Peptides against a protein of PDB entry 5T59. Designs and how they scored, part 137

Target 1, 112 residues: chain A of PDB entry 5T59
Amino acid sequence: TTPTMQSTSLLTEHLGYPPISLVDDIINAVNEIMYKCTNAMEKYLMQRNIIGKKDFSDEIKIGTAKLESLLENSVDKNFDKLELYVLRNILSIPSDLLEENRFRLLHHEKLV
Target 2, 90 residues: chain B of PDB entry 5T59
Amino acid sequence: EHIRFQRLVQVCNKALEESIRKLQSWEKIHECFPNYGQTREGIENLTVCQQQVIKLWSNLSRVEFDAIFHERSIEEKLNQLDDLINKARS

## One batch from the design tools (peptide; made by RFdiffusion4, then SolubleMPNN)

Design b2_p23_8_s1 (from b2_p23_8, 10 letters changed)
Fold by OpenDDE base, seed 3:
Structure b2_p23_8_s1 (fold): chain B 112 residues (1-112), chain C 90 residues (1-90), chain A 23 residues (1-23)
Amino acid sequence: as target 1 above (112 residues)
Amino acid sequence: as target 2 above (90 residues)
Amino acid sequence: MEYDDITDEEVKELLPKYRELFK
């Protein structure tokens, strides 16, 4: 079932918020978590930047930045897939419920 | 039968697992720290760091996603949606 | 349809459209 403007409106009424808001929350959360993780990594290693009288601070900064980029790309890819899946398969109303006679069902349940 | 919320949880877990997969690779971690990782102490630090990051990723995602699901009442709403669909088809 | 069945090509093609529908 392909999402429609009609289904979006009905879902908004049912949820009490736009369906896309859920996805936005998820994506925003994972992005925040991602940067917390990479920041923690950098901080941990920077506290251990001297080994054998050699300062690895520059390498650590560059390395953690590379890992951050790697993680960013992976998060973007996988959560774009997630977004499509959720919008297509979860936040959807089958066509049989989009008929006029079925619209009253959603409204009726809300009012009762 | 309720299926939508279960699917939501499943796909979230899949996306999280796939996203962190590259950080689970020691080879990829080591490649980012070529000289640091040539020292014994550096290897030890990277090992601990890798483990901690993976745990942090898992713990934070669980807490944050559960909070989102709760605040949005998504389990209840998706269950209701399933019920409405099933009722309409009966 | 399963999450793993979604291709990068599908995401590229469909996701912008879906976002517009839900926006």
Scores: peptide ipSAE 0.765, ipTM 0.953, DockQ to the pose 0.858
Fold by OpenDDE base, seed 4:
Structure b2_p23_8_s1 (fold): chain B 112 residues (1-112), chain C 90 residues (1-90), chain A 23 residues (1-23)
Amino acid sequence: as target 1 above (112 residues)
Amino acid sequence: as target 2 above (90 residues)
Amino acid sequence: MEYDDITDEEVKELLPKYRELFK
């Protein structure tokens, strides 16, 4: 189940792109989404920064920054796990299929 | 039969759910806005904000991940991979 | 193997290696 250069090459051929590209797309997307969410939160609260006679702008900026940091840490942790899982368990070729006869099947499907 | 794409979707959803979990905590939200959250209006704003952010997170991730999966034809490719594996083991 | 079975230590140890293999 451990990835090899051979399995990576076969997967690249099968997918039409390097397997890591899929993971990169996912991670890039979630990072973008993360900052869109934190930005939206800050903007929403900054539009509501005055309550009574008190301006909470500074607290809002600090608070949203703290939440962003929390979210960043969670995203990093969980999507690192995701990356490992995907690379190990999804974008993988069983070792028995890397044998000569099984290897031919993967190539044969592309050629036929 | 076809398991890899299902697993991909599942793990993506799980990672997304776990990532947003801290923002789902009212306590965590309130701790970041200790004085703002001591006002009635502040609590109301934070409540709406929290709900909107969670919805935005969910909606954007759905749209973006679906787009990625489509562009990469990953369901088809993973199904084919499953089929190849199953065929080889038959 | 399930997603929840992956530990932080395992990620730290294996993920860099996996990245190298896939790049």
Scores: peptide ipSAE 0.765, ipTM 0.954, DockQ to the pose 0.862
Fold by OpenDDE base, seed 5:
Structure b2_p23_8_s1 (fold): chain B 112 residues (1-112), chain C 90 residues (1-90), chain A 23 residues (1-23)
Amino acid sequence: as target 1 above (112 residues)
Amino acid sequence: as target 2 above (90 residues)
Amino acid sequence: MEYDDITDEEVKELLPKYRELFK
């Protein structure tokens, strides 16, 4: 079912926070993790930038930047899908629960 | 009976898996370091680096997402939602 | 609906709307 202002309000009351906050936490977390991963990769390789008589520092910097961009694009794509899925299918209230009697039920359960 | 939290975990795992997929490709890694990867030591370093990144990705994701789910009490809340829905439909 | 069933086009079209609904 498509979300409504009513369902969002009810979910906020039920959760104790706006539903979107959960998704925000998830996305913020994965972005932080992504940066930690790419940063670790660059540091690891930069500590090993000289092989033989050659210095590969420039290549390492460029290469790690490319991988970072690749990962960033993938994260954005997949977690945009995740966000839509969560908002549509998980953080949702079926229409039958939004009917008069069912709506009262939700409020009643909260009060008990 | 309880399905929403399970779905949340599943979709999180799927998104994480799909996101890291390209870094799991040795060819893709090597392509970013064409000259470095032509050396023996370079290959060894890239191999270790790739493995470490994947492990770091997996471990941090597990810990951080579990923390979020706990802090938000999302399993309990979603289970309650499922229960309410089931009661309403019975 | 499954996660894999969501298309890029759907995300582009629907996600902004959903974000607005959820503020």
Scores: peptide ipSAE 0.764, ipTM 0.953, DockQ to the pose 0.822
Fold by OpenDDE base, seed 2:
Structure b2_p23_8_s1 (fold): chain B 112 residues (1-112), chain C 90 residues (1-90), chain A 23 residues (1-23)
Amino acid sequence: as target 1 above (112 residues)
Amino acid sequence: as target 2 above (90 residues)
Amino acid sequence: MEYDDITDEEVKELLPKYRELFK
């Protein structure tokens, strides 16, 4: 089932908010978590940057940045898939229910 | 039958698991810290760091996603949507 | 449809369209 303006309107009415807002919340949350994780990693290692007489601060900064980039790419890929899946398969109304008579039924049930 | 919320939870967990997969690789972690990881203390620090980050990822995602689902009342709304669809088809 | 069945090519093709429809 392909989303339409009609289905989006019905879902907005049902949910009390635009369906895309749920996806936005999820994506914003995972991005925030991602940077909290990378920041925690950097701070932990920077507190342990000197081993013996060697200072590994530069390597830690570069390494953490590489891991952050790796995580960013993975998050982007997997949550783009998630977004498509949610919008197509979860936040959707079957096309047969978008017909005039069935549309009224769904709308009527909401108002009752 | 209610299916949409279960699928939402499943796909969220799947995306989270796949996203953190590369950080679960010790080899990948070590590659980012080639000289630091050649020291005993460095290996120990990286090991603890890796474990803590994975736990932090899991814990934060659980708390934050549950909060989102609660604030959006998404389980109830998706169950109602399933019910409406099933009723219309009966 | 399963999450694992979605390809990168499909995401690239469809996701922008879906985002536009839901705006």
Scores: peptide ipSAE 0.762, ipTM 0.953, DockQ to the pose 0.822

Design b2_p23_8_s2 (from b2_p23_8, 9 letters changed)
Fold by OpenDDE base, seed 5:
Structure b2_p23_8_s2 (fold): chain B 112 residues (1-112), chain C 90 residues (1-90), chain A 23 residues (1-23)
Amino acid sequence: as target 1 above (112 residues)
Amino acid sequence: as target 2 above (90 residues)
Amino acid sequence: MDYDSITDEEVKELLPKYRELFK
């Protein structure tokens, strides 16, 4: 089912907020979690940067940055897919409900 | 009868699992720390770090996503949507 | 449609359009 302006309006009314706001919350949350994870990793390793007589601080900084980039790419890819899926398949109204008679049903249910 | 919220949870879990998959690879972790990972102590530190990050990822995502779903009342709203659709088709 | 069936090409093509529709 392809979204329409009508379906978006109806969903906004039903939800009490724009449907996209849900997706935005999800994406913002995972991004925050992602950076918390990478930051924790760097801090943990930097507290353990010296092994024997060698200081691995530079390698740790570079390595954690690489992991962060790797995670960023994966998050972007997978949650872009998630966004499309949610908008297309979950936050959607079937076309048969957008017909004249069924449109009335949605309004009627709200008023009852 | 109620399918939309279940699918939402499923796809969220799938996206989270796929996103963290590369960090679950020891090979990829080790490649980022080639010299550090050549030491016994370094390997131990990386192992603990990897485990902690994965747990942190899992725990935070569960808590935060549940909070979002609650604040948005999304289960109730999606169930209502399913009910409306089923009613219209009956 | 299954989550796993979504391709990168499909995301590239459709997601911007969907975002515009929902804004």
Scores: peptide ipSAE 0.751, ipTM 0.953, DockQ to the pose 0.841
Fold by OpenDDE base, seed 3:
Structure b2_p23_8_s2 (fold): chain B 112 residues (1-112), chain C 90 residues (1-90), chain A 23 residues (1-23)
Amino acid sequence: as target 1 above (112 residues)
Amino acid sequence: as target 2 above (90 residues)
Amino acid sequence: MDYDSITDEEVKELLPKYRELFK
């Protein structure tokens, strides 16, 4: 079932917040985690930047930046898919419940 | 009976797993540090770093997502939604 | 619909519309 303004309103009433807020929280969280991971990697390696007499600081900075980019692309791709899935299949109300009579039922449940 | 929250957890786990897949590749890691990774000590450091990052990813995601689900009461709300749908179809 | 069955093309086409509907 394709989401509608009606289903969004009903879900907002049911959840107590806009359904999209859940997805926003998830995406914001994973982005924060992503940068914490890449930052940790950089810091760990920068503390070990000298091997023998050679300083690998520049290579470490470039390398960690490349990994960050790879991770960013992967996160964006996979969590865009997640967002679509959640909005389409989880945060949805079947069309048969969007009929006038069923609409009343959902409101009635809240009022009782 | 209750399916929506289960699916939410499943898709979150799937997205997390797929997102970290490239960092699980030693080849991808090594390619980013071609000279550093040619040293014994460098390889050791990269190995530990890779393991730590993957663990950090897993631990943080679990804690943060659980917190979100709790704060949003999403399991309860999705279960209620399932119940309403099932009731209406009865 | 399974998560793995969602294509990049589908995301590109539908996700902006879905986001708009939920705003």
Scores: peptide ipSAE 0.752, ipTM 0.953, DockQ to the pose 0.861
Fold by OpenDDE base, seed 2:
Structure b2_p23_8_s2 (fold): chain B 112 residues (1-112), chain C 90 residues (1-90), chain A 23 residues (1-23)
Amino acid sequence: as target 1 above (112 residues)
Amino acid sequence: as target 2 above (90 residues)
Amino acid sequence: MDYDSITDEEVKELLPKYRELFK
């Protein structure tokens, strides 16, 4: 079912916060995690940047940046899908419950 | 009976798994470090690094997402939503 | 609906609309 202002309002009341806030939290969290992972990788390798007589610092910096970009693209893609899925299928109210009679019942039961 | 929270967890796990999939590829890792990865020590370091990153990804995501779900009381709220829907249809 | 069934095109088309509705 397609979300409506009515369903969003009902869900906001039920949750105690806007439904989109949950998705925002998830996306913000994964972005932070992504950064921590790539940063950890860079630091680990930079501590091991010299092998023999060669210094690979520049290559490590470039390489980790490439991996970060790769991960970022993947995160964006998959969590955009997640957002759509959650908003459409999880944070949704069936249309039959949005009928006038059912709507009132749902609202009433939440208040009782 | 209660399906929404389970689906939320499932889709979160799926998104996390798909997001890290490319980092699980040794070929992709090696391509980013073409000269470093030609050395024995480099390969060893990259191998350990890859494993650690994947573990870190998994551990952090578990902890952070669980915290979000708890703070938002989403399991309880989604269960209640399921119950309300089922009750209305009965 | 299955998570895997969602296409990139669908996301591009629908996600902005959904975000607006939930905003």
Scores: peptide ipSAE 0.752, ipTM 0.953, DockQ to the pose 0.834
Fold by OpenDDE base, seed 1:
Structure b2_p23_8_s2 (fold): chain B 112 residues (1-112), chain C 90 residues (1-90), chain A 23 residues (1-23)
Amino acid sequence: as target 1 above (112 residues)
Amino acid sequence: as target 2 above (90 residues)
Amino acid sequence: MDYDSITDEEVKELLPKYRELFK
């Protein structure tokens, strides 16, 4: 099922908010979590940057940056897929229900 | 009968699991800290760090996503949508 | 539809369109 302006409007009315807002919340949340995780990792290791007589601060900074990049790429990829899936398969109204009579049914059910 | 919310939870879990997969690889982590990870103490620190990050990822995502779902009343709304669709098709 | 069956190419092609439709 391909989304339409009609289906989006109906879903907005049903949800009480634009459907895309849910996805935005999810993506914003995971991004925040991601950076909290990477920041925690860096801080933890930087507190343990000296082993013996060697200072590994530079290596830790570079290494954590690399891991952050890896995580960013993975998050972007997987949650782009998630967004498409949600918009296409979850936040959708079957086309057969977008006919005039069924359109009114959805609207009527909301009002009663 | 009610399938949309279940699918939402499932796809969220899948995305989260796939996203953290690289951090679950010890080899990948070790590659980022080649000299640090050659020390005993470094290995120990990286091991603890890896475990804590994965745990933090899991815990934060659970809490935050549940909060979003609650604030948006998405389970109820998706169940209602399923019901409306099923009713219309009957 | 399967989440795992979604390809990078499909995302690249369809996601921008879907975003526009929902905005």
Scores: peptide ipSAE 0.753, ipTM 0.953, DockQ to the pose 0.825

Design b2_p23_8_s3 (from b2_p23_8, 8 letters changed)
Fold by OpenDDE base, seed 2:
Structure b2_p23_8_s3 (fold): chain B 112 residues (1-112), chain C 90 residues (1-90), chain A 23 residues (1-23)
Amino acid sequence: as target 1 above (112 residues)
Amino acid sequence: as target 2 above (90 residues)
Amino acid sequence: MDYDSITDEEVKEELPKYRELFS
């Protein structure tokens, strides 16, 4: 069901916050986690950058940057899908319940 | 009858799993460190690093997402939404 | 609707509309 201003208002009242705020929290969290992971990886390897007589610091920096980019692209793609799915299918009110009489009943039931 | 929260958890897990899939590939990891990965010690370090990062990803996502769900009371709210919709259709 | 059934093209076309509506 396609969301409407009515459904968003009802959901905001029900949740106590705008529905989009939940998605924002999720996306912000995964982004933070992503960079914590890549940072941890770089630091771990940089502490082990010397093997024998060779210094692999430059390769480690470049390699971790490549992995970060790869992860960023994947996170963006999958969590954009998640956002659409959540907004369309989870944070949604069926259209048949947004008709005049049913809309009022749903609102009334929430207030009781 | 309560379906929305279950679906939320499922789609979150799916997105997290798909996002980390490339890092689960040893081949992809090794490709980023072609010379470092030619050494015995390098391979050992990369192996441990890969395992630890995947664990960190899993653990942090679990803790952070559970915190969000709790702070937003989303399970209760979605269950109530399901109940309201079902009641309205009765 | 299934999460796996959502395509990249669908996201590109529909997600901006949803974001605007929920903003």
Scores: peptide ipSAE 0.745, ipTM 0.952, DockQ to the pose 0.835
Fold by OpenDDE base, seed 5:
Structure b2_p23_8_s3 (fold): chain B 112 residues (1-112), chain C 90 residues (1-90), chain A 23 residues (1-23)
Amino acid sequence: as target 1 above (112 residues)
Amino acid sequence: as target 2 above (90 residues)
Amino acid sequence: MDYDSITDEEVKEELPKYRELFS
């Protein structure tokens, strides 16, 4: 079922907030978590940057940056899929229920 | 039948799992630290680091997503939506 | 429809439409 302005309005009323806000929260959270993870990795390794007489600080910085980029790409890909899935399949109202009589039922149930 | 919230949790877990998959690869980790990872101590440090990051990813995502779901009352709202839809189809 | 059935091409084509509608 393709979402409509009517379904979006109904969902907003039902949820008490725009449906997209949920997805935004999820995406914002995972992005924050992602950078916390990469930051923790860099800090851990930078505390162990010297092995023998060699300083690996530059390699650690470059390496962690590469891993961050790898993770960013994966997060973007997978959570774009998630967003589409959620908006299409979870935060949706079947089209047959958007007709006048069924629309009344949804409103009536909310008021009772 | 309540299905929407279950699907939400499932897809969130799937996205999280797929996102961290590459970091679970030792080969990918080692590739980013070619010289550091050739030392004994470097390998040990990378091993611990990899494990800790994966745990951190899992723990933080669980806590944060649960908080979001709670704050948005999404389980209750999605269950109600399922009920409304099922009732309308009856 | 499940999560795994969604292709990258589908995301590129459909997601902008959904974002616009829900915005």
Scores: peptide ipSAE 0.747, ipTM 0.952, DockQ to the pose 0.846
Fold by OpenDDE base, seed 4:
Structure b2_p23_8_s3 (fold): chain B 112 residues (1-112), chain C 90 residues (1-90), chain A 23 residues (1-23)
Amino acid sequence: as target 1 above (112 residues)
Amino acid sequence: as target 2 above (90 residues)
Amino acid sequence: MDYDSITDEEVKEELPKYRELFS
């Protein structure tokens, strides 16, 4: 069932926060993790930038940046899918529960 | 009975797994470091780096997502939602 | 509906609507 304004309001009441806040937390977290990972990778390799007589610092920086871009694109794609899935299928109330009697039940359960 | 939280965890794991998939490709890693990866030491360093990054990704995501789920009490809330739905349909 | 069944095109078309709805 597709979410509605009514279901969003009910979920906000039930959760104690807007449903989108959960998704925002997840998205923000993965973005932070992503950059921590790429930063760690660059730092690790930069500590090992000289092999023999060659300094690979520039290549390491460029290469890490390329990998970061690849990861960014993948994160964007997959977590956009996640967001849609969560909002559509998890943070949702079936339409049959949006009837008057069901609506009252949800409110009643909150008050009890 | 309780399905929503399980689905949340599953989709989170799926998104995380699919996101890191490109970094799991040795070919893609090596392509980013064409000259560095031509050396024995470079290959060794890239191998370790790749493994460490994947582990870091997994560990950080587990810790951070668990923290989010806890702070938002999402398991309890989703279980309650499932229960409400089931009761309403009974 | 499963996660894998969601297409890029669907995300592009539907996600903005959902974001607006939940905003």
Scores: peptide ipSAE 0.746, ipTM 0.952, DockQ to the pose 0.869
Fold by OpenDDE base, seed 3:
Structure b2_p23_8_s3 (fold): chain B 112 residues (1-112), chain C 90 residues (1-90), chain A 23 residues (1-23)
Amino acid sequence: as target 1 above (112 residues)
Amino acid sequence: as target 2 above (90 residues)
Amino acid sequence: MDYDSITDEEVKEELPKYRELFS
């Protein structure tokens, strides 16, 4: 079932917040986690940048940046899919329940 | 009976797993550090680093997502939604 | 719909519409 403005309103009332807020929280969280991971990687390797009297600091910085980019692309791709899935399939109300009588039922349950 | 929250958890886990997949590849890691990874000590450091990052990813995601789900009361709300839908269809 | 069945093309086409709807 394709979400509608009506279903969004009903879900907002039911949840106590806009449905999209949940997805926003998830995406914001994973982005923060992502940068914590890449930062940790860089710091760990930078503390171990000298091998056999050779300084690999530049290579480490470039390498970690490349990994960060790879991770960013993967996160964006997979969590865009997640967002679509959640909005389409989870945060949705079947169309048959959006009829006048069914709509009233959901609203009534909230008020009682 | 209650399916929406289960699906939410499943898709979150799937997205997290797929996102970290490239970092689980030693080949991808090594390619980013071609000279550093040619040393014994460098390989050891990269190995530990890879392991630690994956663990950090898994641990932080679990804690943060659980916190979100709790703060949003999403399990309860989705269960209620399932119940309402099932009731209306009965 | 299965998560794995969602294509990049579908995301590109549909996700903006959903974001607009839920905004």
Scores: peptide ipSAE 0.747, ipTM 0.952, DockQ to the pose 0.834

